# Designs tried in a protein design run: peptides against a protein of PDB entry 8YR4. Part 218

Target 1, 309 residues: chain A of PDB entry 8YR4
Amino acid sequence: PRGSPALQLVVLICLGLMGLERALNVLVPIFYRNIVNLLTEKAPWNSLAWTVTSYVFLKFLQGGGTGSTGFVSNLRTFLWIRVQQFTSRRVELLIFSHLHELSLRWHLGRRTGEVLRIADRGTSSVTGLLSYLVFNVIPTLADIIIGIIYFSMFFNAWFGLIVFLCMSLYLTLTIVVTEWRTKFRRAMNTQENATRARAVDSLLNFETVKYYNAESYEVERYREAIIKYQGLEWKSSASLVLLNQTQNLVIGLGLLAGSLLCAYFVTEQKLQVGDYVLFGTYIIQLYMPLNWFGTYYRMIQTNFIDMEN

## One batch from the design tools (peptide; made by RFdiffusion4, then SolubleMPNN)

Design b2_p27_1_s3 (from b2_p27_1, 23 letters changed)
Fold by OpenDDE base, seed 4:
Structure b2_p27_1_s3 (fold): chain B 309 residues (1-309), chain A 27 residues (1-27)
Amino acid sequence: as target 1 above (309 residues)
Amino acid sequence: SEEEEKAREEALEKEKKKLEEEERELE
């Protein structure tokens, strides 16, 4: 943000908090490993209690689990509200200024409500795109890279390779299947709009329909339009299930391969029992943000299309 | 065209809602 040193400081703090989230994603599994190892070694209560307390505190900062955002993520989101509002207002004012520079013919050809809707869509699309890139895509890619480096350095090159192959395959399949399913979703939305338009046109022409006793004919046409819509809806929904199952299968295979390899190295006394728990915990932590990646990718793609129009 | 269709749909949805409100005021 140009012109506000306070907002620039808030952006720097938010970037620092994002870095802290990445550090927590590594530290939480490490501390959990250490607890398991200390329990296995029957370590003194004081050492165990300190490590458990530290783990719980780090887990509070990180969050995780279904629907729980961590303290650091919540603090980042809270601080970012002012930056988002500044960015939104700046984009809105730029769009509004540009609309005033457009020709009188452009303004006479469009309804004021349509112009305001274009301005609102443009503002939301730019602000949404920036938020998804900065807070979802970049952090997720960073966590994957950090994970690959961590497993390659502290376990074995084979673990780094498994994580790399699993995450690369997951991302690639997510993109490819999301692009494929976008066609079905567009076709569904177009047919929904066409079905709704037919219903409205029939109701607006109610007097004409009554005059010709055509009610049964209009109902049958509407039924046919609904059946056609439901056929496209089924394809859209089935393609989403296929995406989710493909993602689940890739993560499941990666978890299986890595868990078996980890178990083998534990039996050879090259790794500790805690390292097995670390691997499983870390892979699940990487999976949580990735589960939404297909949704974020689609939202980014939609926002780009809405900015080009 | 998709934005014009969606603007037309929202206009139609507002008009439908207004008609439903006018019908409820007549009952």
Scores: peptide ipSAE 0.000, ipTM 0.289, DockQ to the pose 0.020
Fold by OpenDDE base, seed 3:
Structure b2_p27_1_s3 (fold): chain B 309 residues (1-309), chain A 27 residues (1-27)
Amino acid sequence: as target 1 above (309 residues)
Amino acid sequence: SEEEEKAREEALEKEKKKLEEEERELE
């Protein structure tokens, strides 16, 4: 935001908080590892209590896996409200100015309510797309890269390779299956709108339907439309289950390969028992935001279509 | 209007519930 130094400072603070979230995503598993190692070594209560208290505090800042419920994420979201409002207003004013530059012939062909609906959709699509890219997609990709670097440097290059292959396969399959699923969802939404339109048309023509005793015919047509909708809904839901199961299998294979390799290195005394727990915790922590990647990709694609209309 | 703001809040709360239901379908 070029016009307000206060909003620029808020953006910088939000970026700093995003950096802190990335640091917490590394530190939380490390502190959990340290607790397990201290428990295994039967360390003094004072050292254990300090490490546990520090872990719980870091976990409060991070939140539950997705980071969405963490104190740092909530503070970032709160501070970002003013930046979002400024960006929204700027986009609305740009769209409104552009609408006034359009020819009188364009305005005479459209209802004022349709023009306003186009402006609102355009503003929502741009602001939504920006928010999903900046707060969900980019942080998730950053966490994956940080994870690969961390495992490659502090464990072994083989762990970094396993994480890289699993995350690359996960992302690729998520995109491919989400694009395939989008066809079924579009067909479902089109049939839902057609089913609703038939119900509305039948209810608006209620007197005519009563006059011709056509109630049974309209009910049967509506039933056929519902059955057709449910057949498409089932395909959409089944495709979601297939996506989730495919994602679960990829993460399960990565967790298996990495856990076996970690267990082997613990038996060779190259790693500690806490490092085994760290690997499992860190992989599950990376998985939680990735579950949403298909939803984010779909929302991004929808927002692009809404910008083209 | 306060009604449009309420309708936007209800739409946002429905979208949030739909997101939370999609979260529960992903767990």
Scores: peptide ipSAE 0.011, ipTM 0.413, DockQ to the pose 0.044
Fold by OpenDDE base, seed 2:
Structure b2_p27_1_s3 (fold): chain B 309 residues (1-309), chain A 27 residues (1-27)
Amino acid sequence: as target 1 above (309 residues)
Amino acid sequence: SEEEEKAREEALEKEKKKLEEEERELE
């Protein structure tokens, strides 16, 4: 981002956050190992609770294990929106300015390609969507139910309750925030289509624009349309980061509550060290498909929106 | 050439589509 020192600083911060993600990827397994060792050694509860809390905090920063849904990743993604928008706008303005320098023959040849792009968005979306609903959503819900039953029967009713509350809250917030986000996405898509239609109209009238030397005026109108689009795009992208962070927070709180409770029961010799490992692994395994659930529920809604337009 | 510019724009549009698809996969 040449020309904005603020955007350069944001890029440096994003690079620093990427370095932090790498550090977290090493630290999280180390802290997890330390918990297992402390449980095996029957360490004092205070030391164990501190290590567990520190692990869960690090896991919250990391997210689902890949860092893709962690606080650090979400913060990076949020900060990067402005850099992406600046770059996109600059590229789009360069292309548009260059298009006005091209020959009339080039403009006449491209009129047909733009109409086709609107049509292709509608058809590929429906079939992939139904398959995903059936093969990922239903199994994920089944795995959650099985998990609740398993923890309720083999551990304690409290674990089943924690999983139930965590997953119910996760699903509810995912739906509610996604429905809220859909409004921003619809507005974004409508403004994208309007911006594109203005570009097309300007290019259709290319001879008139050239006759009046109005190229600079059409570029400025296109710039204003892009700025308006990017204002809606930012709301869409920021709402996505908010969704991912909300999901990460819910899973983090569930993992904290369950891990502390499990560690406590291991100290009381009601559970084994293996049960702690099992709980943590199982919660992470339940989280992985749920992250995809949010993605595809959004694809579902996008494809419904793209079919309504 | 106008053909190289057309190819570069098709590449940019393909990269923009790929970025939109990657953003859709990241969504």
Scores: peptide ipSAE 0.000, ipTM 0.325, DockQ to the pose 0.023
Fold by OpenDDE base, seed 5:
Structure b2_p27_1_s3 (fold): chain B 309 residues (1-309), chain A 27 residues (1-27)
Amino acid sequence: as target 1 above (309 residues)
Amino acid sequence: SEEEEKAREEALEKEKKKLEEEERELE
């Protein structure tokens, strides 16, 4: 942000916290590996207790599990609120200035409330797009790259290849199926709006409907609209299930291939039992943010379309 | 999970509706 050194410092701190999250994503599985190895070796209690305490502290900083955000992520999100507000206000003022530069003919063809709603959608779309790119998409891609590098360097190159193929296939299928699903969602939303409009029109014309005793006809017409909506809703929901199941299958195959390879190398005494646990925990950890990638991609597409309008 | 994604979509749509309602109350 130009003109506020305080906000520039906050951006730098947020970037530093994002880097710390990436480091935690590598360290947490490593410490968990070390615990398993120490337990296997029957190490002295003092070494084990220190490693467990360190792991729990790192896990608190990272967060993880269904719906739990880590301390570092929460702190980043909190600090970013001021930067988002500054960016939003700047985009809003730019859009507003641009609207004032538009021809009188453009303004005469539109209601003031419609123009304002276009400006607000434009501001929300740009700020939302930036937020999702910076905080969700880019970090997830970074974690994948870091994972591939880590497994390629500290494990056999075959592990890096498995992770690369699994994540590349996952991302590709997520994009393709999400684009396919977006058509069903648009059709659903259009039919929902049409169904709502019919209900509103029927209620606004209530006196006319009563005068002609057309209540049964309007109810049947509304029922047909609901059935048509539900048919589109089912396609939208079924397409989401298909996406999630496809994603689960890809991760499951990657986990299977890598786990079998780990188990084989443990039997050959090339890897420790903890390394098997590390691989499994790391893959599951990569899966958690990736599960949301379809939602992020859809939100990015929606925000991009709202910015073009 | 799909239910968590749906719940988060519903929460985001509820939060977006709440923001749109708060924006409409500020107008």
Scores: peptide ipSAE 0.018, ipTM 0.494, DockQ to the pose 0.082; fails the geometry check

Design b2_p27_1_s4 (from b2_p27_1, 17 letters changed)
Fold by OpenDDE base, seed 5:
Structure b2_p27_1_s4 (fold): chain B 309 residues (1-309), chain A 27 residues (1-27)
Amino acid sequence: as target 1 above (309 residues)
Amino acid sequence: DAEEAEAAAKAAAEEQAKLEKELEELE
């Protein structure tokens, strides 16, 4: 992207954030090992609590271990939206401009129906996703319930309460933020279809556009439509980053509260070092499928609305 | 929602790969 120094700076920041994600992938396991060692050595509570708090903070920055939903990954994804939009807009305008430079024979030989059929492939994917959703949502909810029961029976009742409050808050915020973002996605899709229809209409009227030498005018109208689309796309994508960050924050707070409480009970010799490892591993395991729950909820809701019409 | 980000990234990568392939067919 040679034309905008601002976007070049954003790319450099995104590359720096990718480097930070790699550093976190090394630091998080090291801090985790250090906690296990400090618990084994029966280290003083202040040193242990500081190391646990530092670990959870690093884990919040990293996310669920894959980096996909961590604060650093969300910040990278948020900054990358403008770079992607710039690249997409440039490529779309180059294609559209080149299509208007092509010969009349090329336009007369292509069936406009092929461009429409590529849109319809998006809709058929939704039906295959429904089966995947039911088989992933129900197990994820079952794993949460099993986790609450397990921690309530085998750990202190306070652990079951922390997991219950964390997961209930997570699910509630996921639903509320997903419903809130659905309006931005619908507006984006409507504007995308309108932008595509404008491109198709311009290409179907290619002879008229060529006769009036109006190619530059049609390209400018298409550019304006893309800019309007990208304004809605940014709201959709930014709302997704907000969802992911809200989810990461809720899990991070649950992990912090539970890990500190577990570490305290290990220091009091009420729990073993293995129980601390189990709690942290189990919460991270519950977090992995929950990252998709908002997508799942939206798809279920959309399919129910489409089945009622 | 890594899936919506990944489906948006995959739709954007498929759209970008289509746009790149359409650009390669146009060059």
Scores: peptide ipSAE 0.024, ipTM 0.507, DockQ to the pose 0.043; fails the geometry check
Fold by OpenDDE base, seed 3:
Structure b2_p27_1_s4 (fold): chain B 309 residues (1-309), chain A 27 residues (1-27)
Amino acid sequence: as target 1 above (309 residues)
Amino acid sequence: DAEEAEAAAKAAAEEQAKLEKELEELE
């Protein structure tokens, strides 16, 4: 934002907070590892209490595994409201100025309410797309890369390879299954709109339907439309369960392979018991935001289609 | 009428998105 040094500072603070969230995502598992190791070694209470207090404080800053509930994330979201409002207003003014530059023939052919709806969709799509890319997609990809680097450097190259293969397979299957699911969702939404339109048309023509005693016929046609809708809804819902189960299987296989390898290295005294717990907690922590990746991908695709119209 | 149906559809979509979110938080 060129016009306000205060908003530029807020953007820099938000980027700094995003960097802090990435650091917390590494530090929280490390501190949890250290607690497990200190408990295993029967370390003195003072060292244990300090490490536990530090872990709880870091966990408060990080929040839950979704990253959306942490103090740092909440502070970032709060500070970003002003930047989002500035960006939204700028996009809205650009769309409005562009609409005024359009030919009189374009304005005479479209209702003012349709023009406003296009402007609102355009503003929402651009602002939403930017927010989802910057705050959800990019941070999640960064956490995966940081995780691969961390496991490759501090454990063994085999752990980095397992995480890389697991996350690459997870992302690929998430995209492929989400694209497949999007077809069912579009068909469902089209049938929902057709079912609603039929109900509205039947209710608007209520006098005519009553005059011909066609009430039973309209109810049966509406029932058939509902059954067709529910058949598509079931396919959409079943495809979501299939996505979630496929994701769970990929993470489960990655967790199994990595946990067995970690347990083996602990038996060889190359790793500590805390390192086994670190691996499990870190993989689960990477999984939580990835569960939403299909939703983000779908929202991005919808927003791109709304920008092309 | 059309605005109330669109607001009800948006509220139902928000409630369904909230239910999908609660289901994803319960799994």
Scores: peptide ipSAE 0.008, ipTM 0.420, DockQ to the pose 0.037
Fold by OpenDDE base, seed 2:
Structure b2_p27_1_s4 (fold): chain B 309 residues (1-309), chain A 27 residues (1-27)
Amino acid sequence: as target 1 above (309 residues)
Amino acid sequence: DAEEAEAAAKAAAEEQAKLEKELEELE
């Protein structure tokens, strides 16, 4: 991005955050190993608690499994929105400007009907997605219930309660934040369609634009439409980052509470070191499918609304 | 939702790759 030193700084920060993500991917397993070693050595509770807390903090920064929803990843994604928007807008304006520089013969040779046909293929894919979502949502909910039952029966009832509260809060916040963000997404899609329609109308009237030498005017009008769209897109994308971060916080708190409690019970010889490993692994396993749940909920909600209209 | 972030990143990467390809086909 040669045009804004601020965007160049954002790119450098994003690259730095990508380096930090890689460091976290190494540190998280190391701290996890250190916890297992400290548990095996029957280390003093204070040292163990600090190591567990540090691990969970690093895991919060990394996110669930792949790091896709970690704090650092969310921060990177949030900062990158403006860079992406700048690049997209620049490409769109270059394409649009170039289309107005093309010969009249090129515009007359393109059948407008092909562009419309690509849009219609999108709708039929939605019904197939609904079935896929139902087949993924139901198993995910079943796995959560099985997990709560498992931890309640084979662990102390406190673990079952932590998992129940964590997953219930996760699901509730996912729904609430997804419903809230749907407003921004609808506004974005409406403005996208209006921006595309304006571009199509300008290109369909290419002869008139060329006759009046109005190419620069149409490009500027299109730029303004893109800027308006990107203002809504930013809200949509930022709301998604907020959702992901909220989800990461809930899982992080559940992991912290459960990991500290598990570590404590291992020190009291009520649980084995293997039980600590099991708890952490199981919570992460439950989290991975849930990370997609808001996407599923939104897609289901969109399809229901589109089916009611 | 990593899927919506990955699907948005994939859709944005596919849309960017499509825009880049449309730009290369126009140059």
Scores: peptide ipSAE 0.025, ipTM 0.514, DockQ to the pose 0.046; fails the geometry check
Fold by OpenDDE base, seed 1:
Structure b2_p27_1_s4 (fold): chain B 309 residues (1-309), chain A 27 residues (1-27)
Amino acid sequence: as target 1 above (309 residues)
Amino acid sequence: DAEEAEAAAKAAAEEQAKLEKELEELE
């Protein structure tokens, strides 16, 4: 971004965080291997507990292996909001100023394409929602129940309890934070529609705007509307980062508690090293689809409200 | 919600790529 040293620093920090994500992708498997080796060698509990804690900390920074929900990814996404908003606002103002210079013939051809795009967004949302309920929400809930039953029957009842508490807390916090963020999203969408309506009205009246040489005034009014929109967009995007980070913390705590307990039972020769690998793999497998649960809940809630209106 | 972030980032990237392509078609 030209002209803001603060935004340039944020870009450099985001590039540094992207480098850190690549380092974590190598370090996490190495630490996991080291845990398996220490368990196999029957290493002292202190060395094992430190290595497990270090692994879980690195896994918290990395997230679910895709890098999309880790602390580093959330921090990058949060910092990038201001850079994206600066770039978006610059592009939108360039387009809007250029559209005022263009002839009436160009405006008539684009309106048909925009109406089609709005219609396609509406129809895709309803058909997609039923598919998300049937193919993602129900299977994910089934996998959680199967996981709780499996760990309760084949492991100690404490493992089933940890998974139950972790998943119940995850789902509850996901719902509560998603309902909270829906207010910010509605406010953002209302302001987006108002900003778009203002742009359309200005472009419809382009002859009058040219007659009064009011082009600079309409561009400044549009800039102010974009700044107001971006203030609401920031709240929406920051609330999403908070949701993802809350989800990552809950899974991180569940993984920590369960991994330490599993490692302890392996040291007591009640479980095998393979059982430690199984627990960690299974928790990560349950976590992957759960990252989308708040999206599904919001989509369900939005469609119920759109059917009541 | 990686999907809202990816769908918002993909919708923002498709809207930005559409806006950039619309700017390139206008230049």
Scores: peptide ipSAE 0.028, ipTM 0.528, DockQ to the pose 0.043; fails the geometry check

